# Designs tried in a protein design run: peptides against a protein of PDB entry 5T59. Part 197

Target 1, 112 residues: chain A of PDB entry 5T59
Amino acid sequence: TTPTMQSTSLLTEHLGYPPISLVDDIINAVNEIMYKCTNAMEKYLMQRNIIGKKDFSDEIKIGTAKLESLLENSVDKNFDKLELYVLRNILSIPSDLLEENRFRLLHHEKLV
Target 2, 90 residues: chain B of PDB entry 5T59
Amino acid sequence: EHIRFQRLVQVCNKALEESIRKLQSWEKIHECFPNYGQTREGIENLTVCQQQVIKLWSNLSRVEFDAIFHERSIEEKLNQLDDLINKARS

## One batch from the design tools (peptide; made by RFdiffusion4, then SolubleMPNN)

Design b2_p29_5_s2 (from b2_p29_5, 13 letters changed)
Fold by OpenDDE base, seed 5:
Structure b2_p29_5_s2 (fold): chain B 112 residues (1-112), chain C 90 residues (1-90), chain A 29 residues (1-29)
Amino acid sequence: as target 1 above (112 residues)
Amino acid sequence: as target 2 above (90 residues)
Amino acid sequence: SKEEEEKKFEEEWEKIEKELEKEKEEKKL
């Protein structure tokens, strides 16, 4: 189920920002972290690219790229799930509170 | 009584854990470095690299997510939301 | 209990996964 416009408005008023903004922050953060991790991995291995008389630089670059792609796909999948879970189960207003009388109550509680 | 923030932390941890799961697999790591991983030194380097990446992933995510939660005051807001809901139902 | 809550969470997590996969399949059609 998709959150209603009313619930979004109420939550935005309560939070001071749209609920999706929190999710966006989380996703942006994990993406940044992801690339920091893959970059660190590549740099670490590239500093250790010579074993004996063999140079494994090309293999390291290709391998790191593959791992990056694997991580990207996993991050996308799992944080899509996170987004839906957060919006559905955490940043949500129960249907009984979306009634007219409860709607007024939420506004009243905020103002008082 | 206050459950929403707990759920937020839980789902964040779940997403992070599942995202890094494949990198926790030695088999997956080794598959990406078939020749490099056939050397003793290569295996050692990959092992250390894997450990460091996982630690970096965990540490950075903790710091960044905590910062987000603080900046958004989300714990307080979610607790207030729980309180409002409980009050309305009482 | 904590175990029960974890179970409920996992069930919802799996449910969402199935929903998203279904949505992706529908978009490809």
Scores: peptide ipSAE 0.665, ipTM 0.949, DockQ to the pose 0.826
Fold by OpenDDE base, seed 4:
Structure b2_p29_5_s2 (fold): chain B 112 residues (1-112), chain C 90 residues (1-90), chain A 29 residues (1-29)
Amino acid sequence: as target 1 above (112 residues)
Amino acid sequence: as target 2 above (90 residues)
Amino acid sequence: SKEEEEKKFEEEWEKIEKELEKEKEEKKL
């Protein structure tokens, strides 16, 4: 079920911002965190790239990149789920409140 | 009475938890470093790295998400929404 | 109960997962 225009408008009025904005903030944050994590991992290992006089720099770079890709895919998948869940189950208005009388009530509450 | 914010926290935690699950797998980590992970020092380094990354993931997500929730006043807004819904159904 | 709530959440989560998977499949076609 996709949010209706009325629902979005009402929620935007209530929140002071569109519901999707919250989701965007969350997704942007996790993406930033993701790359910080992978970068930290690479840096940590690159500082420890030589073992027994063997340089593992190339393997570390490739390996970290693989892990990053794996994490990216997982983040994308799970936060797509999150987006749908939030918009459907959290930032949503029940259908019974979308009726004209209920709609007016929501506006009234804001004005009071 | 107030359930939406709890659900928000719950789903955020779920998404974060499921996202990091791959990195929590030692097997997955080791597969990415087949030769490096055959050395004692390599294994030690990977182990520490894995732990640190997971902690970093958890800590950063907590801080950032809390900041978002605060900036968006989402707990208050969701509580109000719950109240409105409950009132309308009364 | 907490257990029931968690179960309900997991069910919804799985439902969404299935829905998104179907959407992806449809887009590939």
Scores: peptide ipSAE 0.665, ipTM 0.949, DockQ to the pose 0.758
Fold by OpenDDE base, seed 1:
Structure b2_p29_5_s2 (fold): chain B 112 residues (1-112), chain C 90 residues (1-90), chain A 29 residues (1-29)
Amino acid sequence: as target 1 above (112 residues)
Amino acid sequence: as target 2 above (90 residues)
Amino acid sequence: SKEEEEKKFEEEWEKIEKELEKEKEEKKL
């Protein structure tokens, strides 16, 4: 089920912002956190790159990059699910309230 | 009575948990560092690194998401939405 | 109950996953 324009308008009025804005904030935040985590991991390991006279710097860089890619894919998948769930089940108006008379009710309650 | 905000927290936690699942796997981490992980020191470093990253992920997510929820007043708004819907159905 | 709520959530979560997977497949075709 895709959100209707009416639902979006009503929710925007209620929230003071479009519903998608909340989702965007969440997704932007997790992406930032993701790269902070991978960067921290790389930095930690690069400070410990030499073991037994062997330099593992290249392996560390490649390995961290692989983990980053793995995390990116997982984040993308799961937060796509989150987006759909939020817009469908949380930031949504039941269909029985998406009638002309019910629109007035929501609007009236907002104004009163 | 109020359910939407609870669901929001739930789905956020679910997405975060599922996203970090691969990094919680020692096997997956070790696979990315095949030679480094064959050394004693390497294993120790990877172990600590894994723990730190997971903690960082959890802590940063909590702080940032709570900030978003506060800035958007989402708990209040969702509670109001629940109330409106319940009222309309009564 | 809490257990029932968790079950319902997981069901919806899986449902969405299947839907998104289907959509992804359709885009590739």
Scores: peptide ipSAE 0.664, ipTM 0.949, DockQ to the pose 0.825
Fold by OpenDDE base, seed 3:
Structure b2_p29_5_s2 (fold): chain B 112 residues (1-112), chain C 90 residues (1-90), chain A 29 residues (1-29)
Amino acid sequence: as target 1 above (112 residues)
Amino acid sequence: as target 2 above (90 residues)
Amino acid sequence: SKEEEEKKFEEEWEKIEKELEKEKEEKKL
């Protein structure tokens, strides 16, 4: 099930912003957090790149890049799921309220 | 009565938890550092790093998501939506 | 109950996962 244009319009009026805007904020935030986490990990390990006489800088860079990719893929997958769930189950209007008479009621309630 | 905001919090937590699941695997972490992780000191560093990153992930997400929810007044709006729907059905 | 609600949530979550996976597979073809 996909949100209808009518639902989007009504929710936009109610929220003061399009429903997708909330999802965008969440996704943007998690992407930023993801970068901060991977960057912190790389920096932490790069400050500890030498063990004994061995320099593991190259391995650390490659390894952290792999972890970043892994995390990125997981974030993309799970927050795509989140987007669909939110738009389908949270920021949604039941079909019984998507009738002409109900639209009027919702608009009336908003104005009053 | 009010359920939508609870669901929002729930799904956000779920997405965050599932996203970090791979980094919670020591095996996956170790696989990315095969030689570094063969040293005692390397294992110690990776262990601390893993724990700190997971904590950072949790803390940052809590702060940022709460800020978003506040800025968007989403709890209030979702409660109002629940009320409107319930009223219309009554 | 809270347990039942959690179960329902997990079921919906899994359902969405399957839907998105199918969509991705279709795009690769």
Scores: peptide ipSAE 0.664, ipTM 0.949, DockQ to the pose 0.832

Design b2_p29_5_s3 (from b2_p29_5, 12 letters changed)
Fold by OpenDDE base, seed 5:
Structure b2_p29_5_s3 (fold): chain B 112 residues (1-112), chain C 90 residues (1-90), chain A 29 residues (1-29)
Amino acid sequence: as target 1 above (112 residues)
Amino acid sequence: as target 2 above (90 residues)
Amino acid sequence: KEEEEKKKFEEEWKEIEKELEEKKKKEEE
Protein backbone atom coordinates (compact mmCIF):
# COMPACT_ATOMS: atom_id res chain seq x y z
CA THR B 1 0.00 0.00 0.00
CA THR B 2 1.10 3.55 -0.73
CA PRO B 3 1.79 5.84 2.21
CA THR B 4 -0.99 8.23 3.05
CA MET B 5 -0.77 11.87 2.21
CA GLN B 6 -1.00 12.65 5.90
CA SER B 7 1.97 10.52 6.77
CA THR B 8 3.96 12.03 3.94
CA SER B 9 3.17 15.50 5.15
CA LEU B 10 4.12 14.70 8.71
CA LEU B 11 7.35 13.08 7.67
CA THR B 12 8.19 15.94 5.36
CA GLU B 13 7.70 18.34 8.22
CA HIS B 14 9.81 16.21 10.51
CA LEU B 15 12.61 15.54 8.06
CA GLY B 16 12.64 18.90 6.40
CA TYR B 17 12.29 17.18 3.04
CA PRO B 18 9.97 14.64 1.43
CA PRO B 19 10.74 11.02 2.30
CA ILE B 20 11.16 10.13 -1.36
CA SER B 21 14.05 12.59 -1.58
CA LEU B 22 16.21 10.34 0.54
CA VAL B 23 15.44 7.39 -1.69
CA ASP B 24 16.19 9.44 -4.77
CA ASP B 25 19.57 10.40 -3.35
CA ILE B 26 20.40 6.78 -2.68
CA ILE B 27 19.30 5.59 -6.11
CA ASN B 28 21.15 8.37 -7.88
CA ALA B 29 24.27 7.55 -5.94
CA VAL B 30 24.19 3.85 -6.70
CA ASN B 31 23.60 4.51 -10.38
CA GLU B 32 26.63 6.76 -10.47
CA ILE B 33 28.68 4.15 -8.66
CA MET B 34 27.46 1.46 -11.03
CA TYR B 35 28.72 3.24 -14.11
CA LYS B 36 31.99 4.09 -12.43
CA CYS B 37 32.49 0.42 -11.75
CA THR B 38 31.69 -0.73 -15.26
CA ASN B 39 33.84 2.00 -16.73
CA ALA B 40 36.72 0.91 -14.55
CA MET B 41 36.27 -2.67 -15.71
CA GLU B 42 36.38 -1.72 -19.34
CA LYS B 43 39.41 0.48 -18.95
CA TYR B 44 41.30 -2.12 -16.98
CA LEU B 45 40.68 -4.84 -19.52
CA MET B 46 41.26 -2.61 -22.51
CA GLN B 47 44.72 -1.92 -21.17
CA ARG B 48 45.18 -5.67 -21.32
CA ASN B 49 43.44 -6.32 -24.59
CA ILE B 50 46.29 -8.03 -26.39
CA ILE B 51 47.31 -11.51 -25.37
CA GLY B 52 49.90 -13.11 -27.54
CA LYS B 53 49.10 -12.07 -31.05
CA LYS B 54 45.38 -11.73 -30.53
CA ASP B 55 43.54 -8.48 -29.95
CA PHE B 56 40.49 -9.02 -27.75
CA SER B 57 39.31 -5.40 -27.80
CA ASP B 58 36.00 -6.17 -29.47
CA GLU B 59 35.24 -9.04 -27.14
CA ILE B 60 36.12 -6.90 -24.13
CA LYS B 61 33.80 -4.11 -25.23
CA ILE B 62 30.93 -6.50 -25.80
CA GLY B 63 31.59 -8.39 -22.60
CA THR B 64 31.76 -5.32 -20.40
CA ALA B 65 28.58 -4.03 -21.99
CA LYS B 66 26.86 -7.27 -21.10
CA LEU B 67 28.08 -7.04 -17.52
CA GLU B 68 26.90 -3.45 -17.35
CA SER B 69 23.45 -4.49 -18.46
CA LEU B 70 23.41 -7.31 -15.97
CA LEU B 71 24.41 -5.02 -13.13
CA GLU B 72 21.97 -2.35 -14.24
CA ASN B 73 19.07 -4.78 -14.19
CA SER B 74 20.05 -6.05 -10.78
CA VAL B 75 20.41 -2.55 -9.37
CA ASP B 76 17.03 -1.54 -10.69
CA LYS B 77 15.36 -4.58 -9.21
CA ASN B 78 16.96 -4.44 -5.80
CA PHE B 79 16.67 -0.73 -5.30
CA ASP B 80 13.02 -0.86 -6.25
CA LYS B 81 12.74 -3.20 -3.29
CA LEU B 82 14.74 -0.77 -1.21
CA GLU B 83 12.47 2.10 -2.12
CA LEU B 84 9.36 0.23 -1.12
CA TYR B 85 10.98 -1.01 2.07
CA VAL B 86 12.18 2.42 3.15
CA LEU B 87 8.88 4.11 2.51
CA ARG B 88 6.88 1.38 4.20
CA ASN B 89 9.01 0.31 7.12
CA ILE B 90 11.42 3.14 7.89
CA LEU B 91 9.92 6.42 6.82
CA SER B 92 6.44 5.59 8.00
CA ILE B 93 4.02 6.75 10.65
CA PRO B 94 2.15 4.10 12.61
CA SER B 95 -1.60 4.28 12.33
CA ASP B 96 -2.00 5.11 16.00
CA LEU B 97 0.01 8.29 15.48
CA LEU B 98 -2.19 9.37 12.61
CA GLU B 99 -5.10 9.89 14.96
CA GLU B 100 -6.04 13.43 15.89
CA ASN B 101 -4.50 13.38 19.34
CA ARG B 102 -1.25 11.91 18.12
CA PHE B 103 -1.13 14.33 15.26
CA ARG B 104 -1.28 17.17 17.72
CA LEU B 105 1.51 15.62 19.69
CA LEU B 106 3.80 15.60 16.70
CA HIS B 107 3.16 19.24 16.04
CA HIS B 108 3.56 20.07 19.69
CA GLU B 109 6.90 18.36 19.88
CA LYS B 110 8.12 20.32 16.92
CA LEU B 111 7.16 23.59 18.52
CA VAL B 112 8.85 22.80 21.81
CA GLU C 1 14.70 1.49 21.28
CA HIS C 2 16.17 3.05 18.13
CA ILE C 3 15.60 0.71 15.22
CA ARG C 4 14.80 2.69 12.08
CA PHE C 5 18.30 3.88 11.28
CA GLN C 6 19.60 0.39 11.81
CA ARG C 7 17.04 -0.84 9.32
CA LEU C 8 18.09 1.82 6.86
CA VAL C 9 21.68 0.64 7.01
CA GLN C 10 20.53 -2.95 6.72
CA VAL C 11 18.36 -2.40 3.68
CA CYS C 12 21.07 -0.39 1.94
CA ASN C 13 23.56 -3.16 2.54
CA LYS C 14 21.07 -5.76 1.38
CA ALA C 15 20.31 -3.96 -1.85
CA LEU C 16 24.00 -3.41 -2.54
CA GLU C 17 24.84 -7.01 -1.75
CA GLU C 18 22.11 -8.44 -3.94
CA SER C 19 22.97 -6.07 -6.76
CA ILE C 20 26.60 -7.15 -6.94
CA ARG C 21 25.87 -10.85 -6.47
CA LYS C 22 25.96 -11.74 -10.15
CA LEU C 23 29.29 -10.03 -10.61
CA GLN C 24 30.61 -12.17 -7.81
CA SER C 25 29.92 -15.21 -9.95
CA TRP C 26 32.99 -16.26 -11.85
CA GLU C 27 30.83 -18.20 -14.25
CA LYS C 28 28.90 -15.10 -15.19
CA ILE C 29 32.08 -13.14 -15.71
CA HIS C 30 33.66 -15.84 -17.82
CA GLU C 31 30.59 -16.20 -19.99
CA CYS C 32 30.98 -12.61 -21.08
CA PHE C 33 34.54 -13.24 -22.23
CA PRO C 34 34.51 -16.72 -23.74
CA ASN C 35 37.71 -16.47 -25.79
CA TYR C 36 39.58 -14.04 -23.61
CA GLY C 37 38.90 -16.28 -20.66
CA GLN C 38 40.39 -19.27 -22.40
CA THR C 39 43.85 -17.79 -22.06
CA ARG C 40 45.88 -17.92 -18.88
CA GLU C 41 46.55 -14.21 -18.91
CA GLY C 42 42.92 -13.51 -19.65
CA ILE C 43 41.78 -15.50 -16.66
CA GLU C 44 44.26 -13.68 -14.46
CA ASN C 45 43.15 -10.30 -15.73
CA LEU C 46 39.48 -11.14 -15.27
CA THR C 47 40.11 -12.37 -11.76
CA VAL C 48 41.86 -9.19 -10.73
CA CYS C 49 39.27 -7.08 -12.48
CA GLN C 50 36.45 -8.86 -10.69
CA GLN C 51 38.06 -8.34 -7.31
CA GLN C 52 38.81 -4.69 -7.95
CA VAL C 53 35.32 -3.91 -9.12
CA ILE C 54 33.76 -5.54 -6.09
CA LYS C 55 36.04 -3.54 -3.81
CA LEU C 56 35.31 -0.36 -5.71
CA TRP C 57 31.60 -1.06 -5.46
CA SER C 58 31.81 -1.53 -1.71
CA ASN C 59 34.06 1.44 -1.01
CA LEU C 60 32.24 3.94 -3.17
CA SER C 61 28.85 2.92 -1.84
CA ARG C 62 30.01 3.29 1.75
CA VAL C 63 31.41 6.75 1.18
CA GLU C 64 28.50 8.03 -0.86
CA PHE C 65 25.77 6.61 1.34
CA ASP C 66 27.41 7.91 4.49
CA ALA C 67 27.57 11.33 2.88
CA ILE C 68 23.88 11.17 2.05
CA PHE C 69 22.98 10.10 5.56
CA HIS C 70 24.98 12.97 6.97
CA GLU C 71 23.59 15.57 4.63
CA ARG C 72 20.06 14.44 5.37
CA SER C 73 20.71 14.08 9.11
CA ILE C 74 18.81 10.87 8.79
CA GLU C 75 20.16 9.09 11.87
CA GLU C 76 19.06 11.90 14.14
CA LYS C 77 15.73 12.25 12.42
CA LEU C 78 15.00 8.54 12.56
CA ASN C 79 15.99 8.36 16.21
CA GLN C 80 13.66 11.24 16.93
CA LEU C 81 10.93 9.47 15.07
CA ASP C 82 11.47 6.35 17.13
CA ASP C 83 11.33 8.43 20.29
CA LEU C 84 8.13 10.12 19.25
CA ILE C 85 6.49 6.83 18.46
CA ASN C 86 7.61 5.27 21.72
CA LYS C 87 6.44 8.28 23.68
CA ALA C 88 3.07 8.21 22.02
CA ARG C 89 2.66 4.56 22.88
CA SER C 90 3.57 5.03 26.52
CA LYS A 1 19.88 -10.03 19.84
CA GLU A 2 21.63 -8.89 16.73
CA GLU A 3 20.75 -12.13 15.02
CA GLU A 4 17.14 -11.68 15.95
CA GLU A 5 17.06 -8.23 14.45
CA LYS A 6 18.66 -9.53 11.31
CA LYS A 7 16.03 -12.21 11.12
CA LYS A 8 13.27 -9.65 11.45
CA PHE A 9 14.79 -7.59 8.69
CA GLU A 10 15.06 -10.57 6.39
CA GLU A 11 11.42 -11.35 6.96
CA GLU A 12 10.43 -7.81 6.12
CA TRP A 13 12.61 -7.88 3.04
CA LYS A 14 10.99 -11.08 1.86
CA GLU A 15 7.60 -9.51 2.27
CA ILE A 16 8.67 -6.72 -0.02
CA GLU A 17 9.96 -9.22 -2.55
CA LYS A 18 6.71 -11.10 -2.46
CA GLU A 19 4.65 -8.00 -2.95
CA LEU A 20 6.68 -6.76 -5.87
CA GLU A 21 6.56 -10.16 -7.47
CA GLU A 22 2.81 -10.20 -7.17
CA LYS A 23 2.58 -6.77 -8.71
CA LYS A 24 4.75 -7.88 -11.57
CA LYS A 25 2.54 -10.87 -12.22
CA LYS A 26 -0.54 -8.72 -12.28
CA GLU A 27 1.03 -6.37 -14.76
CA GLU A 28 1.95 -9.22 -17.05
CA GLU A 29 -1.57 -10.63 -16.99
Scores: peptide ipSAE 0.668, ipTM 0.948, DockQ to the pose 0.835
Fold by OpenDDE base, seed 4:
Structure b2_p29_5_s3 (fold): chain B 112 residues (1-112), chain C 90 residues (1-90), chain A 29 residues (1-29)
Amino acid sequence: as target 1 above (112 residues)
Amino acid sequence: as target 2 above (90 residues)
Amino acid sequence: KEEEEKKKFEEEWKEIEKELEEKKKKEEE
């Protein structure tokens, strides 16, 4: 189920930012980390591209590109799961608290 | 009583772990370098590279995610949310 | 118990996996 506008508003008020902003931060971070890792891998191997008078530069470039693609696909898949999990199970308001009376209570607690 | 922040840490770790799992497979690494990996020196280089990348992945993610959690004050906010929910249900 | 909480999390995670897999199948059909 998708979060309601009411729950999003309540959480935004509570957090000081929209719930999705946290997820965006996490996803942006992991993407940055991912490319740092793949770049490091390529550079490391390219510095060791010659073995026994054979130059493996082309194979290294192709291989690291394949690994990058593999990692990208895995990151996309798993952090899509993370996004859904966070929004559904962590940054969520139980349905029983979305009633009119509960809404008032949450506002009251914030102001007191 | 306070469970949401624990779950946040868990899900982050899970996503990170599952994402890097394929790179933890030596077979998959070797498949990407079929000729390079047929040399002794190549195997050694790939082994070190694999280990370093996994460590880099782990270290960077720890630092960056902790920074995000701090900047967003998410532990405090999630604890407060737990408290509010528990109070409302009492 | 830590193991129990981990088990609960894994169950929730699997639920997410199942849902996303089902969505993917429907979109590809």
Scores: peptide ipSAE 0.668, ipTM 0.948, DockQ to the pose 0.830
Fold by OpenDDE base, seed 1:
Structure b2_p29_5_s3 (fold): chain B 112 residues (1-112), chain C 90 residues (1-90), chain A 29 residues (1-29)
Amino acid sequence: as target 1 above (112 residues)
Amino acid sequence: as target 2 above (90 residues)
Amino acid sequence: KEEEEKKKFEEEWKEIEKELEEKKKKEEE
């Protein structure tokens, strides 16, 4: 179930930022890390590209690119799961607290 | 009592672990370097490379995610959220 | 206790997986 506008507003007020912002930070971070990892891999292997008088530079570049793609797909899939999980199970307000009476109480508690 | 922040850590770890799983497979690594991996030296290089990348993945993610959690004060906020919810239900 | 919580998480994670898989299937149809 997608979070309601009311839930988002309340959480934004509580957090000081929209819930999705946290997810965005996480996803942006992992993407950056991902490319740092693949770049490091390529650089490491390219420094060791010649074996037995054979130059494997082309194979290394292609192979690293394949691994990058593989990792990209996996990251995309798993962090889509993460996003949904976080928004549903962590950054969420139970429906019973979204009722008018509970809403007022939540605001009151925040202000105290 | 407090559960949301624990879940956040868990889900982050889960996503990270599942994402790197294929790189943890020697077979997958070797498949990307079929000729290079047929040499002794190539195998050695790939082995070290694999290990280093996995470590880099783990270290960078830990540092960056902890920084995010701190900057967003998410543990405190999630604990407060748990408390509010529990109090409302009491 | 820790194992129990981990188990609960895994169940929740699987639920997410199932839902996303269903959504993907629906989009492909």
Scores: peptide ipSAE 0.669, ipTM 0.948, DockQ to the pose 0.823
Fold by OpenDDE base, seed 2:
Structure b2_p29_5_s3 (fold): chain B 112 residues (1-112), chain C 90 residues (1-90), chain A 29 residues (1-29)
Amino acid sequence: as target 1 above (112 residues)
Amino acid sequence: as target 2 above (90 residues)
Amino acid sequence: KEEEEKKKFEEEWKEIEKELEEKKKKEEE
């Protein structure tokens, strides 16, 4: 179930920002971390690209690229789950409170 | 009584854990470096690399996510949300 | 109590997984 406009508005008022903004921050952060990790891996191995008399630079580049793709796909999948979970189960207003009479309580608390 | 922030931490950890799971597989790592991994030195390098990447993943995510949570004051806001909901139901 | 909460979370997570898998299946149709 997608969050209602009312719940989004109430949460935005409460948080000071739209609920999706938190998710965006998290996703942006993990993407940055992901590429830092893959870059570090490539750099580490490229500094150790020669074993004996054989240069493995090409294999290292291809291999790290494959791992990057694998990680990227996994991140996308799992953080899609995270997004849905957060918006549904964490940053959400229970349905029984999504009534005009209940909304007044939330506004009242803000004004007090 | 306060549950939402706990869930946020849990879901972040879950997503991070599941995302890195494939890199924790030595078999998958080795498959990406079939010839390099046939050498003794290559295996050693890959082993260290795998460990370092996993540690880097964990450390960076902890630092960055904590920073986000702080900047967004999310623990306080979620606790307040729990309180408001509980109050409304009482 | 902690184990119970963890169990609840895992159930909620699995529900999300199921839903997204179903959505993906529908998109492929």
Scores: peptide ipSAE 0.668, ipTM 0.948, DockQ to the pose 0.848

Design b2_p29_5_s4 (from b2_p29_5, 12 letters changed)
Fold by OpenDDE base, seed 1:
Formats: C-alpha cells, structure tokens, sequence
Structure b2_p29_5_s4 (fold): chain B 112 residues (1-112), chain C 90 residues (1-90), chain A 29 residues (1-29)
C-alpha cells in the first residue's frame, strides 16, 4: 500500500524532511559506491593487463563493463525492494493513528 | 519496543548483501574474463580483485550509510516514532 | 531473540518481493 498524503505530511513534520529523502540518500550513496567499486576493479586489472606477452586490455574493459551492468541490475532490483520496504514498514504510520482523534494526539505529543 | 531502526539496518544490509551476491560468485567473475581467466596469473589477479571489490563494497557502504543515518538523525526519529505509536496504543 | 527478529524481517522482505513481482507482471501485461 502506498503511503497516504497525510502520513507523508506527518512523517515529514516528525523527521524534518520527507520520508523519500532518506531513501534517495541511500540509493544515491549505493550508486556512487557501485561505480567506485567497478572503477577500482577496472583500474586494478588494467594494471595487470599483460600476461604471457598477451595484452588483455580489451577483454578487461569489456569484462568489467559486464560486471558493472550485472551489479547495476542487482542494485536496482534490491534497492527497489528496500524503498518499498522502508516506506511501508519503517517510515509509516499505522492507520489507526491517522484518524482524526489520533491525529490530534500525535500533534500534541510532538509539541510536548 | 524499538524496532524500526533495527529494521532499517536489516533492510540496508539485506539489499547490500543481495546486490553483491553475484560478484561473490567466482563463476560469474570468470565468465566475464574467459581468456584472461585461463592463465594462472589471470586467475590470481581476478581472485584478489574479487576480494578487494567485495571489501570495498562493504567498507564504503558502512561508512556512507552510517553517515546518512547520522545526518538524518534517523535512529532517534524512529525510536521516537515507535514510542509515539506504542503510547497511543496503550 | 535475534534469530526470531531476523526471521520476521525475512518474512517481511519476502512479502515485498512478492508484491514487486506482481507489479512487474502487471506492467508487462
């Protein structure tokens, strides 16, 4: 179930930022890390590209690119799961607290 | 009582672990370097490379995610959320 | 205790997987 506007507003007030912002930070971070990892791999292997008088530079570049693609797909899939999980199970307000009476109580508690 | 932050850590670890799973497969690594991996030296290089990348993945993710959690004060906020919910239900 | 919590998480994670799989199928149709 997609979070309601009310839930988002309440959480934004509580957090000081929209819930999705946390997810965005996480996803942006992992993407950056991903490319740092693949770049490191390429650099490491390219420094070791010649074996037995054979130059494997082209194979290394292609192979690293394939691994990058593989990792990208996996990251995309798993962090889509993460996003949904976080928004549904972590950064969420139970429906019973979204009722008018509970809403007022939540605001009151926050202000105290 | 406090469960949300624990879940956040869990889901982050899960996503990271599942994402790197394919790189943990020697077979997958080797498939990307079919000729290079047929040499002894190539195998050695790939092995070290694989290990280093996995370590880099783990270390960078830990540092960056912890930084995010700190900057967003998410543990405190999630604990407060748990407390509010529990109190409302009591 | 930790094992139990881990089990609960895994169940919740699987639920997410199932939902996303369903959504993917719907988009492909």
Amino acid sequence: as target 1 above (112 residues)
Amino acid sequence: as target 2 above (90 residues)
Amino acid sequence: KEEEEQKKFEEEWKEIEKELEKKKKEEEE
Scores: peptide ipSAE 0.672, ipTM 0.948, DockQ to the pose 0.816
Fold by OpenDDE base, seed 5:
Structure b2_p29_5_s4 (fold): chain B 112 residues (1-112), chain C 90 residues (1-90), chain A 29 residues (1-29)
Amino acid sequence: as target 1 above (112 residues)
Amino acid sequence: as target 2 above (90 residues)
Amino acid sequence: KEEEEQKKFEEEWKEIEKELEKKKKEEEE
């Protein structure tokens, strides 16, 4: 289930930013890291592309591209899970706190 | 008492671990370099490359995620959230 | 304590996996 508008508003007020912003930061970071890793792999192997009399440059390029795709798919899958987990289990407001009295308490605590 | 930030760290680690799992498989690596991996030097290079990229993955993720957590003050905010919830339930 | 918390997390993670798998199947149908 998707978080309620009320919970999102309360969390945004508490955090100073929308909950999804944290997730976006994490996902953006891992994507950047992913490409840095694959780039490093390619460069490392391309510096070692000749073994004996054979040039493996083409195979290295294709192989690293395949690994990049594999990693990319895995990152997408697992960080989709992360997003849902964070929004549901971490950045969430229990139903009992969404009641009127509890809502007031949250606002009161902010003002104190 | 404070559980949410711990869960955040856990889920980040889990996602990172599961994401890199296939690269930890030598078989998967070798399949991408079938001829290169048939040479002794190729195997050695692939082995070192695999180890280095995994380390790079781990180190970069730690640094970047910690920076995000700091910039967003998320530990403090999540602890406060836990406290608010616990207080409301008392 | 840490083992228990890890177990709880793994259960929650698996629940997320099941939900996403369900959604994926629904989208494919």
Scores: peptide ipSAE 0.672, ipTM 0.948, DockQ to the pose 0.829; fails the geometry check
Fold by OpenDDE base, seed 4:
Structure b2_p29_5_s4 (fold): chain B 112 residues (1-112), chain C 90 residues (1-90), chain A 29 residues (1-29)
Amino acid sequence: as target 1 above (112 residues)
Amino acid sequence: as target 2 above (90 residues)
Amino acid sequence: KEEEEQKKFEEEWKEIEKELEKKKKEEEE
């Protein structure tokens, strides 16, 4: 189920930012980390591209590109799961607390 | 009593672990470098590279995610949310 | 128990996986 506008509003008020902002931060971070890792891998191997008078530069470039693609696909898949999990199970308001009376209670608790 | 922040840490670790799993496979690494990996030096280089990348992945993710959690005050906010929910249900 | 909490998490994670898999199949059809 998709979060309601009410739950999003309540959580935004509580957090000081929209719930999706946290997820965005996490996803942006992992993407940055991913490319740092793949770049490091390519650079490391390219510094060791010649073995026994054979130049493996082309193979290294192709191979690292394949690994990058593999990692990208895995990151996309797993962090899509993370996004859904966080929004559903962590940054969520139980349905019983979305009633009118519960809404008032949450506001009261914030103000007191 | 306080469970949401624990779950956040768990899900982050899970996503990171599952994401890097493909690179943890030596077979998959070797498949990307079929000729390079047929040399002794190539195998050694790939082995070190694989280990370093996995370590880099782990270290960077730890630092960056902890920074995010701190900047967003998420542990405190999630604990408060747990408390509010528990109080409302009492 | 930490192991019990981990088990609960894994169950929730699997639920997410199942849901996303269903969505993917539906979108591809």
Scores: peptide ipSAE 0.671, ipTM 0.948, DockQ to the pose 0.830
Fold by OpenDDE base, seed 2:
Structure b2_p29_5_s4 (fold): chain B 112 residues (1-112), chain C 90 residues (1-90), chain A 29 residues (1-29)
Amino acid sequence: as target 1 above (112 residues)
Amino acid sequence: as target 2 above (90 residues)
Amino acid sequence: KEEEEQKKFEEEWKEIEKELEKKKKEEEE
């Protein structure tokens, strides 16, 4: 179930930012970390590219690229799950509170 | 009583853990370097590389996610949300 | 208690997985 406009508005007021903004921060962070990791891997192996007079630079570049793709696909899949989970189970207003009378309570608490 | 922030930490850890799982497989690592991994030195280098990447993944994610949580004051906000919901139900 | 909460989380996570898998199949159709 997708969050309602009402719940989004209430949460935005409470948080000071839209709920999706937190998810975006997390996803942006993990993407940055992902590429830092793959870059580090490539750099480490490229410094060790010659073994027994054989240059493995091409294989290293291809291999690290494959690992990057593998990690990228996994990150995308799992953080799509995270996004849905967060918006549904964490940054959400229970349905029984999505009524005008209940909304007044939330606003009242903010004003007090 | 406060559950939402706990769930946030849990889901972040779960997503991070599942994302890195394939890199934790030596078989998958070795498959990407079929000739390099046939050498003794290559195996050693790949082993160290794998370990370092996993550690880097864990450390960077911890630091960055904690920073996000702090900047967004999410623990406090989620605790307040729990309290508001509980109060409304009482 | 901690184990119980972890179990609840895992159940919720699996529910998300099932839903997204269903959506993926629908998109492929």
Scores: peptide ipSAE 0.672, ipTM 0.948, DockQ to the pose 0.844

